# Ledger of designs, part 8: peptides against a protein of PDB entry 3H8D

Target 1, 122 residues: chain A of PDB entry 3H8D
Amino acid sequence: DMKRQQRFFRIPFIRPADQYKDPQNKKKGWWYAHFDGPWIARQMELHPDKPPILLVAGKDDMEMCELNLEETGLTRKRGAEILPRQFEEIWERCGGIQYLQSAIESRQARPTYATAMLQNLL

## One batch from the design tools (peptide; aimed at target 1 I11 R76)

Design b1_p10_5 (made by RFdiffusion4)
Pose (drawn by RFdiffusion4):
Structure b1_p10_5 (pose): chain A 119 residues (1-119), chain B 122 residues (1-122), chain P 10 residues (1-10)
Amino acid sequence: KRQQRFFRIPFIRPADQYKDPQNKKKGWWYAHFDGPWIARQMELHPDKPPILLVAGKDDMEMCELNLEETGLTRKRGAEILPRQFEEIWERCGGIQYLQSAIESRQARPTYATAMLQNL
Amino acid sequence: as target 1 above (122 residues)
Amino acid sequence: DANYLDFIHF
């Protein structure tokens, strides 16, 4: 019913902007948009646990801007294939995280919940 | 979900003559494919030593890869799949819009998602 | 466009 689009933004800690390149620890931010709305958000950090977020339970913590208002479709190198998101998501325990939110009635139905519930 | 049937692939390549040269002397080219479901709709090649090759379904059937998407194994090749924009950017810089528009005007281009997209643009 | 760093939990 809706187009699935995935985005990735590599980042460094604000405290690392003026250190030498070898001292800049990298992370990655990810987003899965189910149409205009974000279904899953994922953050890999060099200094703390991975942050996994799903629509519904984590609305307050997730990016609140829809796809058009982010400008992500306009940033070069930002969009990624579905597998590039899914591989990282699975290695972070994302399948169990989304499943747990589904069973406890904390998950908003999205293309992502439909995929886990089907298989 | 016509858009979901669209799949794009890129294979970087070098000539055999450059196989054992230093990495800086390996003149790379790129082969591209746009699949509209099981069939190639557009094929594109950037070469280090000759003009770019642009091919469209219908007009260029003899020159294009004859295998369908599953027969190629491209969906199983690591790093081969690219986003639509990665194909379109190169296709545009090669004159692909003019090439596809002409094939449509000469009615040689077989109707595909690519011809449908160019027509919605015009 | 939005600031992409605002989407990140530091």

Design b1_p10_5_s1 (made by RFdiffusion4, then SolubleMPNN; from b1_p10_5, 5 letters changed)
Fold by OpenDDE base, seed 4:
Structure b1_p10_5_s1 (fold): chain B 122 residues (1-122), chain C 122 residues (1-122), chain A 10 residues (1-10)
Amino acid sequence: as target 1 above (122 residues)
Amino acid sequence: as target 1 above (122 residues)
Amino acid sequence: MADLYSFIHF
């Protein structure tokens, strides 16, 4: 059901190695998520010192958020929710379109709103 | 207000280094939390390859959960909530009593249900 | 430390 509510979130994370350092020494990464209804469809991680990580449902389930949206608490975390375009802009910059397309073509992607939209776009 | 609801949680975590490995190669740690009302009072981390980490509010705020309980989603995560004794048993085994006591004596601990109970216990 | 990311990812 592609009519499910599409919701997007972004939260910072600090590398484990930096967890116990002074704030000035903690490098911040960014965790992005696209939820297609209750379940994650895409996940993206921006790191300060390595290439971004792109993850799509079906292909990368083992590396993605395992919680349904309500379980995450994201909807209750002030400032976590972002606009679709705030996600998509970064997704596109990181090569997400090609990544998802490849996952579809390899039959690794689970059908989601994201896969459907891409198939409309192409 | 020590009458606040005391709630305890445990969730697994996988080390970042193992995030993208096969399941059999992902070593699991355990994250424990004691919430005194909406805010965390104690946190404990069991690691597969290093000593446990004990954290108490006031002293270790920068290393502890920054979210209030509702924001965490823990209350909605099946199996996350545990009994007080399930937390305390491990806490005691890890030297938590001494850790908290020392934090109180050094005036680093923020007053919580945990500090109050310890002061009754001693 | 386990932050929201840890809650979600693990």
Scores: peptide ipSAE 0.028, ipTM 0.448, DockQ to the pose 0.096
OpenDDE base, seeds 1, 2, 3, 5: peptide ipSAE 0.022, 0.028, 0.023, 0.026; ipTM 0.287, 0.468, 0.449, 0.423

Design b1_p10_5_s2 (made by RFdiffusion4, then SolubleMPNN; from b1_p10_5, 6 letters changed)
Fold by OpenDDE base, seed 5:
Formats: C-alpha cells, sequence, structure tokens
Structure b1_p10_5_s2 (fold): chain B 122 residues (1-122), chain C 122 residues (1-122), chain A 10 residues (1-10)
C-alpha cells in the first residue's frame, strides 16, 4: 500500500566521544529518516569525519531505527520534520539511488514507497 | 514530587563505525536511563573501548535524552525495562555516586528522585 | 542491533 503517509525527519547528534569536549569541538552529525507510514523505509547519517551511512529497509533492518514513528517522538520534536525534497536531495548526493537500486537487484530491499518510486523511475 | 514512578531502561547499541563490520566485530555498547516520572534523571553509557559516560539532569541536559518517556517507546520495547538495582549496581561501579554528589555540590544538578535519595544518604 | 548512538545522542 503506497497510500501511507510519507514523512521525513532530521535531527542532529553529537558523537559519544565528543560529549565532554568544548562546544566548539563537538562536531555535529545529522540523522535522517524516511518513514513509510509507521515504519522506517530509509535512514541516512551524515558524519563530520567519515562517509555518509545509507540504510534501506529489508537490507539494513538491524542498523535502522526499530521503533515505529509514533514511538520515536519525532512528530512531536520541534524542527525535526523536513520536506521530502530536503531528504531526497541529500539522499541523491550520497549515492542513495544506486544504493537502493543495488538492494532491489540483489533482492535485499523490502518493498516500500521508496522502492516503488525507484522502480517506476528506472 | 518524589512520588513519581521511577523506571529504568537498558538498550544495546552498535557504534556507527562498526555497522558494516562482521557481527563478531560489532562491539556492543549499553545505554542506560533512569526516568523520574516522564523525564530522564540519569543516563549512563557503557562502551567496549572507552570509559563509561555518566550524565545527570541539570548538568548534562544537552547530552541526555530530550524525549519524555512516553515518546521514547522504551515502555513498549521488549526487554528494555530493568529493575532499579540493575541500574544502580552499574551506576555505583562507574562512580555515579561521586559524579552526582559533585553535581549537587556545584549546584549543577536539577532536583530529581536521584538527588533526593543521595542527599538523604549522605 | 540498531545504531542507537545517532538516534539517542541528539
Amino acid sequence: as target 1 above (122 residues)
Amino acid sequence: as target 1 above (122 residues)
Amino acid sequence: MADLSSFIHY
């Protein structure tokens, strides 16, 4: 069912190793999530000192948010929700299309809104 | 009000750097939380390769869970909730009593169930 | 297990 609400979120994080550093030395990362209805379909992590992490449902379930959207509190967190394009722009720049495509071709990706859209595009 | 329900939780985590390693090389950390009613009073993180991180409300708000307990989904997560002593034993071993005591003496700790209990003990 | 460090440490 592709009629589920697609919602996107972004929150900053500080690395555990930086927690006790001076504020100027706390390098912020960014955690992105695409929820296809209640469940996460794609996750992305931008780190200040290493390549981005891309995760897709089915393939990377163990590394992705295991809470449903309601449980995360993201819908109640001020400034967390972002527009679809704000997610997709970063996703594309990070190689997300190729990553998801490979997961589909290898039959690792669980069907989601994201897989459906990509399959219609290719 | 010290009549609030005291609830304790523990969840494992994998470090971002270990996400794509073989399972045997994914060193697990442990995230602990003490909620004094809806809000976190103490947080603790055990890492496999660095000293534990101790955090107390008031002093370390920026490094602690900013969601209320309801929003975290922890109450619905299987195996997450632990007994008070399961938290306190680790807290004590990690130097939590001294850490909280110092925060109280420096007037950095926000009053919580944890500060009240410690103040009664000392 | 999920990488909770990025999600928790906000």
Scores: peptide ipSAE 0.027, ipTM 0.491, DockQ to the pose 0.100
OpenDDE base, seeds 1, 2, 3, 4: peptide ipSAE 0.029, 0.026, 0.026, 0.030; ipTM 0.325, 0.483, 0.512, 0.553; seeds 1, 4 fail the geometry check

Design b1_p10_5_s3 (made by RFdiffusion4, then SolubleMPNN; from b1_p10_5, 6 letters changed)
Fold by OpenDDE base, seed 2:
Structure b1_p10_5_s3 (fold): chain B 122 residues (1-122), chain C 122 residues (1-122), chain A 10 residues (1-10)
Amino acid sequence: as target 1 above (122 residues)
Amino acid sequence: as target 1 above (122 residues)
Amino acid sequence: MADLMSFVHF
C-alpha cells in the first residue's frame, strides 16, 4: 500500500561469544530491517563467519522483530535509519529476491510492500 | 508504480546576487528533488527571504529539472541523497500536499508515485 | 523476538 511509510534500518551487533572479548577480537555483524508502516516486512542479518539470514513477513515471523516500529526506538537511534537503496543493495546481493519469491509462491509470505513490489517487477 | 525506485535529494544553493559576496553575506537556499525512477516527480526550493517554491511533474515541467537522474550526477554527489522522510517533512511544511492536490484536481499533474500516493491517502 | 535484538529493544 503506497500510503504506508517505508523505512529501513541497520544496526551493528556483536555475537554473544565475542561479547566480553577485546574490541579487536569482536567480529561485527549487521542487522537490517524494512518496515512497511508500523510492522517489519523484511529482516536481514549479515554475519562475519556464516551465511546471511533472510527473513520475510508471514513466513518467518517467529524469527523477526515482533515490536512495531515505534516500540523499537529505531527512529530515535542516530545512524540507524538508512536509505531504501542501502537496504535493497544488500538484500539483492544476499539472494533476497529469490527468497521472497519462493515465499510468495509457497503462499507463506504475508502481503506487504515488499511482496507487492516484487509482483509488479515480475 | 511500486517497481520504480523513489530517491530524494537535497543540495544547497547560493543566489546569483550573493555569488561574489563574502561567505558570511551569502544567504543559503536549499533545492530538493524527488525522483520517481529516472524522472523528477516533485521539486522544492527553500529561500532565505522569499516563499518556498513547490513544483510538480506535469504542471511545472518547464521550471523543473529536465535531466534524468543519472544525468544530474546527484547519485554520485556525496551528501546529496536524503531519506524519504527528510523530503516529506519539508514538503508538508511548505504546503506541498495542497499544492499537489490542486494540481491533480486541475488535471495538470502528470501521474507519478507522488500522485498515486496522495490519491491513496485521500 | 530474536535474542540478537534484545539489547536495542530493551
Scores: peptide ipSAE 0.029, ipTM 0.487, DockQ to the pose 0.168
OpenDDE base, seeds 1, 3, 4, 5: peptide ipSAE 0.026, 0.026, 0.025, 0.025; ipTM 0.406, 0.486, 0.349, 0.457; seed 4 fails the geometry check

Design b1_p10_5_s4 (made by RFdiffusion4, then SolubleMPNN; from b1_p10_5, 6 letters changed)
Fold by OpenDDE base, seed 2:
Structure b1_p10_5_s4 (fold): chain B 122 residues (1-122), chain C 122 residues (1-122), chain A 10 residues (1-10)
Amino acid sequence: as target 1 above (122 residues)
Amino acid sequence: as target 1 above (122 residues)
Amino acid sequence: MADLYSFVHF
């Protein structure tokens, strides 16, 4: 639905084991979110020492942000919001297109802006 | 069309009369562009001493960017690209919604992402 | 072509 705003966010995270290390020894990961209106459509996690994790609404709800966008506070966190391409660039590189496609074909994906966009391209 | 990327840009400009003044005496305006795929959909100009100018594809083609996005070099200009909301925030404040609506109703607006988005909201 | 953004073009 074109009336829902698409908003993209990124925040760094530090592994629990590195929380008490010196700054130079804290391996930084990255958490990404795509919100289609108030609710998350896609989530992605870049880890410094394990494969990236891709998550899509409907299929992976239990592992994804359960708060609406306002509840997250991400809109108020300086530097958290990013351009769409900054999300998509990483999503594509991590195999997100294929992942979402599979979720659609298996009827596990909840319809979102992301599913519609993909289905228009395929 | 959801397969076209929406990209937003902003660059400052200095009035011709101020081009040879000292920095503190150069009144800065702002040029905005919304590209729906390769072509501009909306343009906006904030002037330091006159009303803002709003332009929409179809109606105002002669006054708008005539280059495709790649030709502009905006994608390669550091700091030029902005978040959608950074454009929309100003667009709304300048009366852009009303302006585009009028252009649609008068059948002067070329269909773009912007017209479709607006028509879904109205 | 408008002068205000000509500097970013070719």
Scores: peptide ipSAE 0.026, ipTM 0.463, DockQ to the pose 0.159
OpenDDE base, seeds 1, 3, 4, 5: peptide ipSAE 0.024, 0.024, 0.025, 0.024; ipTM 0.290, 0.468, 0.435, 0.597

Design b1_p10_6 (made by RFdiffusion4)
Pose (drawn by RFdiffusion4):
Structure b1_p10_6 (pose): chain A 119 residues (1-119), chain B 122 residues (1-122), chain P 10 residues (1-10)
Amino acid sequence: KRQQRFFRIPFIRPADQYKDPQNKKKGWWYAHFDGPWIARQMELHPDKPPILLVAGKDDMEMCELNLEETGLTRKRGAEILPRQFEEIWERCGGIQYLQSAIESRQARPTYATAMLQNL
Amino acid sequence: as target 1 above (122 residues)
Amino acid sequence: DATLEQLMAR
């Protein structure tokens, strides 16, 4: 029913902007958009646990801008294939995280919940 | 979900003559494919030593890869799949819009998602 | 366009 689009933004800690390149610890931010709305958000950090977020339970913590008001479709190198998102998501325990949110009635139905519920 | 049937692939390549040369002397080219479901709709090749090759379905059937998407194994090759924009950027810089527009005007281009997309643009 | 801060979890 809707187009699935995935984005990735590598980032460094604000405290690392003026250190030498070898001292800049990298992280990655990810987003899965189910149409205009974000279904899943993922953050890999070099200094704390991975942040896994799903539509519904985590609306307050997730990016609140829809796809058009982010400008992500306009940024070069930002969009990624579905597998590039799914591989990282699975290695973070994302399947169990989304499943747990589904069973406890905390998950908003999206293409992502439909995929886990099907298989 | 015509868009979901669209799949794009890129294979970097070198000539055999450059196989054992230093990495800086390996003149790379790129082969590209746009699959409209099981069949290749557009094929594109950037070469280090000759003009770019642009091919469209219908007009260029003899020159294009004859295998369908599953027969190629491309969906199983690591790093081969690219986003539509990664194909379109190169296709445009090669004159691919003019090449596809002409094939449509000469009615040689077989109707595909690519011809449908160019027509919605015009 | 959105900043990284806007994209990050709160």

Design b1_p10_6_s1 (made by RFdiffusion4, then SolubleMPNN; from b1_p10_6, 4 letters changed)
Fold by OpenDDE base, seed 1:
Structure b1_p10_6_s1 (fold): chain B 122 residues (1-122), chain C 122 residues (1-122), chain A 10 residues (1-10)
Amino acid sequence: as target 1 above (122 residues)
Amino acid sequence: as target 1 above (122 residues)
Amino acid sequence: MATLEQLLPK
């Protein structure tokens, strides 16, 4: 359903190995999420020391946020919510478009707003 | 203008070096074109022996078809016109999305239906 | 159920 609200979030994370290091030595990654209504449609993780992780609903459910949007508390976390473009720009740069497309073609992707938008473009 | 007809074409080509070889020894490439109304918006060439060539209006005008759609005769060439997805699938697989996006970001791309659609997705 | 923190990269 295209009437569901598309909401995007970004939160930083610190590697466990860096948790007890001096602040200047803590390398920060970023955890991104796209929610299509109450459920996560896409997830992306940017790491300071390894390639980004791209995940799409259906294909990667076991590796993705399993809480619905309200359960996450992200909507109440200051600074967590981001603009759509703030997600999409990074998504595109990380190869997310092809990743999602390949998941669709292999029929691994669950239909979401993201799959629909991509299919409308291509 | 989004009211212009988007039309796609594909024609095979043989390398000059193979033109006089036996039919079985002629390696075939494919020339693809997207027309946004009367003018070409995207061009793509698949080769049997080198990477694909991707071209976008504005950035690559000197390497792209310089004839308007009617001048090409493509609309009258049997089997030349293809469905949008028949173009877009290959375009995506060849990295055309990122190629066009980069041309937009560098402000080299001329606005076309293709640029507009991409920007609406991202 | 896992908390969000538990789901984040470790």
Scores: peptide ipSAE 0.026, ipTM 0.361, DockQ to the pose 0.222
OpenDDE base, seeds 2, 3, 4, 5: peptide ipSAE 0.019, 0.025, 0.016, 0.018; ipTM 0.588, 0.277, 0.596, 0.588; seed 2 fails the geometry check

Design b1_p10_6_s2 (made by RFdiffusion4, then SolubleMPNN; from b1_p10_6, 3 letters changed)
Fold by OpenDDE base, seed 3:
Structure b1_p10_6_s2 (fold): chain B 122 residues (1-122), chain C 122 residues (1-122), chain A 10 residues (1-10)
Amino acid sequence: as target 1 above (122 residues)
Amino acid sequence: as target 1 above (122 residues)
Amino acid sequence: MATLEQLLPR
């Protein structure tokens, strides 16, 4: 759907295990979000010590951002917003295309810009 | 078309009249480009002393970037790429929606992501 | 400023 703005965000996080360590011992992860209009379409988490986590709307709702875009404050957080390609590049490297496709095929994915885009490519 | 990557760029320029002045006397303009895949879809120029220039593919080919995206080197120029909204926000303020619509209605616009997007909104 | 913990389901 070309009517909704696609916006992408990235923020760092620290592992729970590192939360109370000295700053030097806190390894950063990265949290990514794709919002299709006001609602999240995809989420992705890069961890310093384990495989990336991929999440798609519909299938992974309970593990994904529950706030609409406005509620997140991401649009007001300096440095949080990233270019589409900055998200997609990592998404692809992490196997996001296959993950999303699988979700569509199993009928677990909610229709989003991302699902439509993939259907155009396949 | 959801198959082509939409990428946006902004670079500064100096007016020809200011080219040979002292740096302090060179007023900056801003050049914007929207590439729909490898080819330009829209171009926009903000001038310090005159109305903005709006250009759309098909209608304004001869006044627009003649290079494909790769040829421009924009993808390799640090700081040149901007978020879609950073382009669209200025585009809208400058009357780009009306300009593009007019080009479509007069059958002067080449089909692009931009034309399709507008047709979805109107 | 929102943290990851604030953005994710509790």
Scores: peptide ipSAE 0.032, ipTM 0.522, DockQ to the pose 0.384
OpenDDE base, seeds 1, 2, 4, 5: peptide ipSAE 0.026, 0.031, 0.020, 0.022; ipTM 0.265, 0.359, 0.615, 0.598

Design b1_p10_6_s3 (made by RFdiffusion4, then SolubleMPNN; from b1_p10_6, 5 letters changed)
Fold by OpenDDE base, seed 3:
Structure b1_p10_6_s3 (fold): chain B 122 residues (1-122), chain C 122 residues (1-122), chain A 10 residues (1-10)
Amino acid sequence: as target 1 above (122 residues)
Amino acid sequence: as target 1 above (122 residues)
Amino acid sequence: MASLEQLLPK
């Protein structure tokens, strides 16, 4: 069912090596998630020291959040939920459209809201 | 009205310099068009000797087909009409999604089926 | 189950 609620989240993370450094020396990364209903559809990671990581359901399940949305507690974390565009803008800039399309073409992508929307557009 | 029929076309072209050469020495280019109802929404040109050219309504009107669909005669030309995916696949490979998105963000793009679909996706 | 923090990049 493609009527599922689409919800997006972003949380910062501090690298283990920086956890005990002074605040000014802690480089923040950003963890992004798109949930298609209770199930994660896309995940994205911005790192201060390496290229962005893009992950899509089906192809990258082993590297993605394995908890359903309610189990994560993200919906209850203040400031974690973001607007769709706040996710999509970064996803686009990181090359996410081509990444997802390639996953679809390779038959690795699990059907989600994200795959459906792309298939409608292209 | 976004219910308009979306139709796609492709026609080959021979460069002026090659028009009088032997067939084996005529390099073909390809002219692509997306019509949103009677009005062109996107145009794309593949050239044998230079980078692809992408054009979108509003931003690139002066460089695009200025005839409406019926006036072009494309609908009556055998083999000219193509499937949506036959256009979109090349559009994507040429970077058309980012091109169109940039035109939207710069407020140069005229609203079309193409802009609407992208805005739904992103 | 693993916490979300455990699933974050390390």
Scores: peptide ipSAE 0.026, ipTM 0.376, DockQ to the pose 0.234
OpenDDE base, seeds 1, 2, 4, 5: peptide ipSAE 0.025, 0.019, 0.016, 0.019; ipTM 0.377, 0.605, 0.610, 0.601; seed 4 fails the geometry check

Design b1_p10_6_s4 (made by RFdiffusion4, then SolubleMPNN; from b1_p10_6 with D1M R10K)
Fold by OpenDDE base, seed 3:
Structure b1_p10_6_s4 (fold): chain B 122 residues (1-122), chain C 122 residues (1-122), chain A 10 residues (1-10)
Amino acid sequence: as target 1 above (122 residues)
Amino acid sequence: as target 1 above (122 residues)
Amino acid sequence: MATLEQLMAK
């Protein structure tokens, strides 16, 4: 059902190697998630030292969040939830449209809100 | 009204400089048009010798088709009408999504089906 | 890659 609730989240992370460093030397990355209902549709990671990582359901399941939304606790974490555009803006800049399109064309992508919207647009 | 009929067209053109050359030396370009109802929303030109030209309503009105759809005769030209994807595929490859997005963000784009769909997606 | 648990803990 394509009318599922779309929710977006962002949380910072510190690299394992920096966990015990001084605060000033802890480079933060950003973990982004798009949930289409209880199921993750897209995931994105911004790293301080390497290219962004884009992940889409179906193609990248093994590298994505394995928990459903309720299990993550993200909805209960203050400051974690973000506006759709706060996700999409970064997704776009990182080349997410082309990435998802390729996943669809290769028949790797699981149908989600994201795939549906892209198929409507293109 | 965003429920207007979306129709897409493609016609070849020969450059003025090649009009009188031998057939083998007439390099063809391709003219693409997206009509949102009677009004053109997007226009695209593929040239044999230069980068693609992308045009969107509001921003590029002066360079786009001035006629409404009925006046163009495109609907009556055999082979001119194409599937939506036949347009969108090329639009995407040419960077049309980013182009239209910028036009929206700069407040130059006239609202159309194309702008609406993009705003839904991003 | 860091697990969600690791990300949430930080």
Scores: peptide ipSAE 0.030, ipTM 0.371, DockQ to the pose 0.126
OpenDDE base, seeds 1, 2, 4, 5: peptide ipSAE 0.027, 0.021, 0.018, 0.025; ipTM 0.360, 0.567, 0.567, 0.265; seeds 2, 5 fail the geometry check

Design b1_p10_7 (made by RFdiffusion4)
Pose (drawn by RFdiffusion4):
Structure b1_p10_7 (pose): chain A 119 residues (1-119), chain B 122 residues (1-122), chain P 10 residues (1-10)
Amino acid sequence: KRQQRFFRIPFIRPADQYKDPQNKKKGWWYAHFDGPWIARQMELHPDKPPILLVAGKDDMEMCELNLEETGLTRKRGAEILPRQFEEIWERCGGIQYLQSAIESRQARPTYATAMLQNL
Amino acid sequence: as target 1 above (122 residues)
Amino acid sequence: PKFYESYFEK
């Protein structure tokens, strides 16, 4: 029913902007858009646990801008294939995280919940 | 979901003569494919030593890869799949829009998602 | 907005 689009933004801590390149610890931010709206958000950090977020339970913590208002389709190198998102998501325990939110009625139905519920 | 049937692939390559040369002397080229479902709709090759090759379905059937998407194994090859824009950027810089527009005007281009996309643009 | 959202092209 809707186009699935995935984005990745590598980032460094704000405190690392003026250190030498070898002292800049990298992280990665990810987003899965189910149409204009974000279904899953994922953050890999070098200094704390991975942040896994799903539509519904985590609306407050997730990016609140829809796809057009982010400008992500306009940024070079930002968009990634579905597998590049799914591989990282699974290695973070994302399948169990989304499943737990589904069973406790905290998950908004999206293409992501439909995929886990099917298989 | 015609867009979901669209799949794009890129294979970097070198000539056999450059196989054992230093990495800085390996003149790379790139082969590309746009699959419209099971069949190649567009094929593109950037070469280090000759003009780019642009191929469209219908007009260029003899020159294109004859295998369908499953027969190629490309969906199983690590790093081979690219986003549509990664194909389109190169296709445009090679004159691919003019090449596809001409094939459509000469009616040689078989209708595909690619011809449908160029027509919606015009 | 989170700090990394500054990389967006709003």

Design b1_p10_7_s1 (made by RFdiffusion4, then SolubleMPNN; from b1_p10_7, 8 letters changed)
Fold by OpenDDE base, seed 3:
Structure b1_p10_7_s1 (fold): chain B 122 residues (1-122), chain C 122 residues (1-122), chain A 10 residues (1-10)
Amino acid sequence: as target 1 above (122 residues)
Amino acid sequence: as target 1 above (122 residues)
Amino acid sequence: MKYIEQQLLL
C-alpha cells in the first residue's frame, strides 16, 4: 500500500562503549530512519570513526529498529523528524541506492515504499 | 576478571520477514552468543541465505544483545547452552578470529575473555 | 532489544 505515510527521522546517539566516558570522549553518531507507515523500511547510521551503516528491511531486520513508529516516540521528539530529502541525500551519498538495489536483486529486501521507488528509478 | 564464567548459547530464529510465512517458507537461522560473565562478548548469526554475521563487544554493541545473561533466560532454555568448542568451531570457520583481531587492532573491541584469549593465541 | 531501541524508549 503506497498510501502509507513516509516519514523520516534523525537522532544523535552515543555508542554504548562511549556512554559512560567523559563528554569530550563521547563520539556522536547519527541514526536515521525511514518509516513506511508504522514500520521501518530503511535505517542508516553515521559514525565519526567508521563507515556508514546501511540497513534495509527484509535483509537487515535483526539489526534494525523493531519498534513501530508509535513505539519509538520519534513523532513526539522535537527535532527528530526530517524531510525526505534530508534522508535521501545522505542515503544516496552513502551508496544506499546500490545497497538497496542489491538487496532487491538478491531477493533479500522486503517490499517497501523504498523498494518501489527504486524500481521506478532504475 | 578472567574468573568470569564463559558460557555459550545457540538458538534458532526465524527472520522477521519469514515469521508469518508458511512453514515451508520459514528459513531458519542460528543465533549464537558468548557470554563473558553476565555480558555478551561475541555474537554470531548463521543465515541460510546470506553470509554469517559476526559481532564483537565494543565494536558492535548496538547490534548485539543488550540483556545480561540472566535477563536472556538462555540458561533456563533447554538445549540452548552449548559447549565452548561448539561455538568456537563455527566462529573460526566464519572468520571470527580475523574479525576480532581487526577489532582489537582498531581499538574498537571492548576487552573481554575473547580478546584476552585471542591475544594469547596470536 | 537493540541499543537504539533502548535509546528510543527512554
Scores: peptide ipSAE 0.321, ipTM 0.669, DockQ to the pose 0.208
OpenDDE base, seeds 1, 2, 4, 5: peptide ipSAE 0.309, 0.312, 0.318, 0.307; ipTM 0.664, 0.670, 0.676, 0.665; seed 1 fails the geometry check

Design b1_p10_7_s2 (made by RFdiffusion4, then SolubleMPNN; from b1_p10_7, 8 letters changed)
Fold by OpenDDE base, seed 5:
Structure b1_p10_7_s2 (fold): chain B 122 residues (1-122), chain C 122 residues (1-122), chain A 10 residues (1-10)
Amino acid sequence: as target 1 above (122 residues)
Amino acid sequence: as target 1 above (122 residues)
Amino acid sequence: MKYWEQQLLL
């Protein structure tokens, strides 16, 4: 059902190894999520010292958020919600289109709003 | 190499859904880890309102901590480290022996200190 | 849930 609400979130994180360092030595990462209705469709993790992690529903379920949107509390976290384009710009830069396309072609991706949009684009 | 140091850790967590509730309404869960040298061998998650989650290396790698012990910062977190028995008592109560044994028999479990100990017990 | 992921949500 492509009538589900699409919502996007971003949270900063400090790596566990940096947790006890001085603020100036804490390298910040970013956690991104696209929720297609109650369930995550895409997840992205930006790190200061390693390649971005791209995850798509169906293929990467074991590594993705298993909580529904309400359970995450993200909707109640001030400043967490972002605009669709704020997610997509980073997703595109990280090679997300190719990643999701590959997952679709290999039949690993679960159908989501994201897969539908990509199919409409290609 | 069964000469690696075995270290055990436990940290509490509040469910994301309870994050913004009053303290009395925040149900506490528990995250447990057994590290066999630098890498996790077993992980366990206790929840107030669902069955325990048991995870073993090899079988459940995608759901387990992917950081080495040093990267987690657990060794530097006051009160996080626990005695072996403090882990094992809970592991046993949660059916961990059967879970690990099943993983060994199905050839899903990676050899660890935990698998070796179980084989010596059986 | 991965350790670090849990921390992100807290």
Scores: peptide ipSAE 0.292, ipTM 0.689, DockQ to the pose 0.167
OpenDDE base, seeds 1, 2, 3, 4: peptide ipSAE 0.282, 0.280, 0.281, 0.289; ipTM 0.683, 0.681, 0.678, 0.687

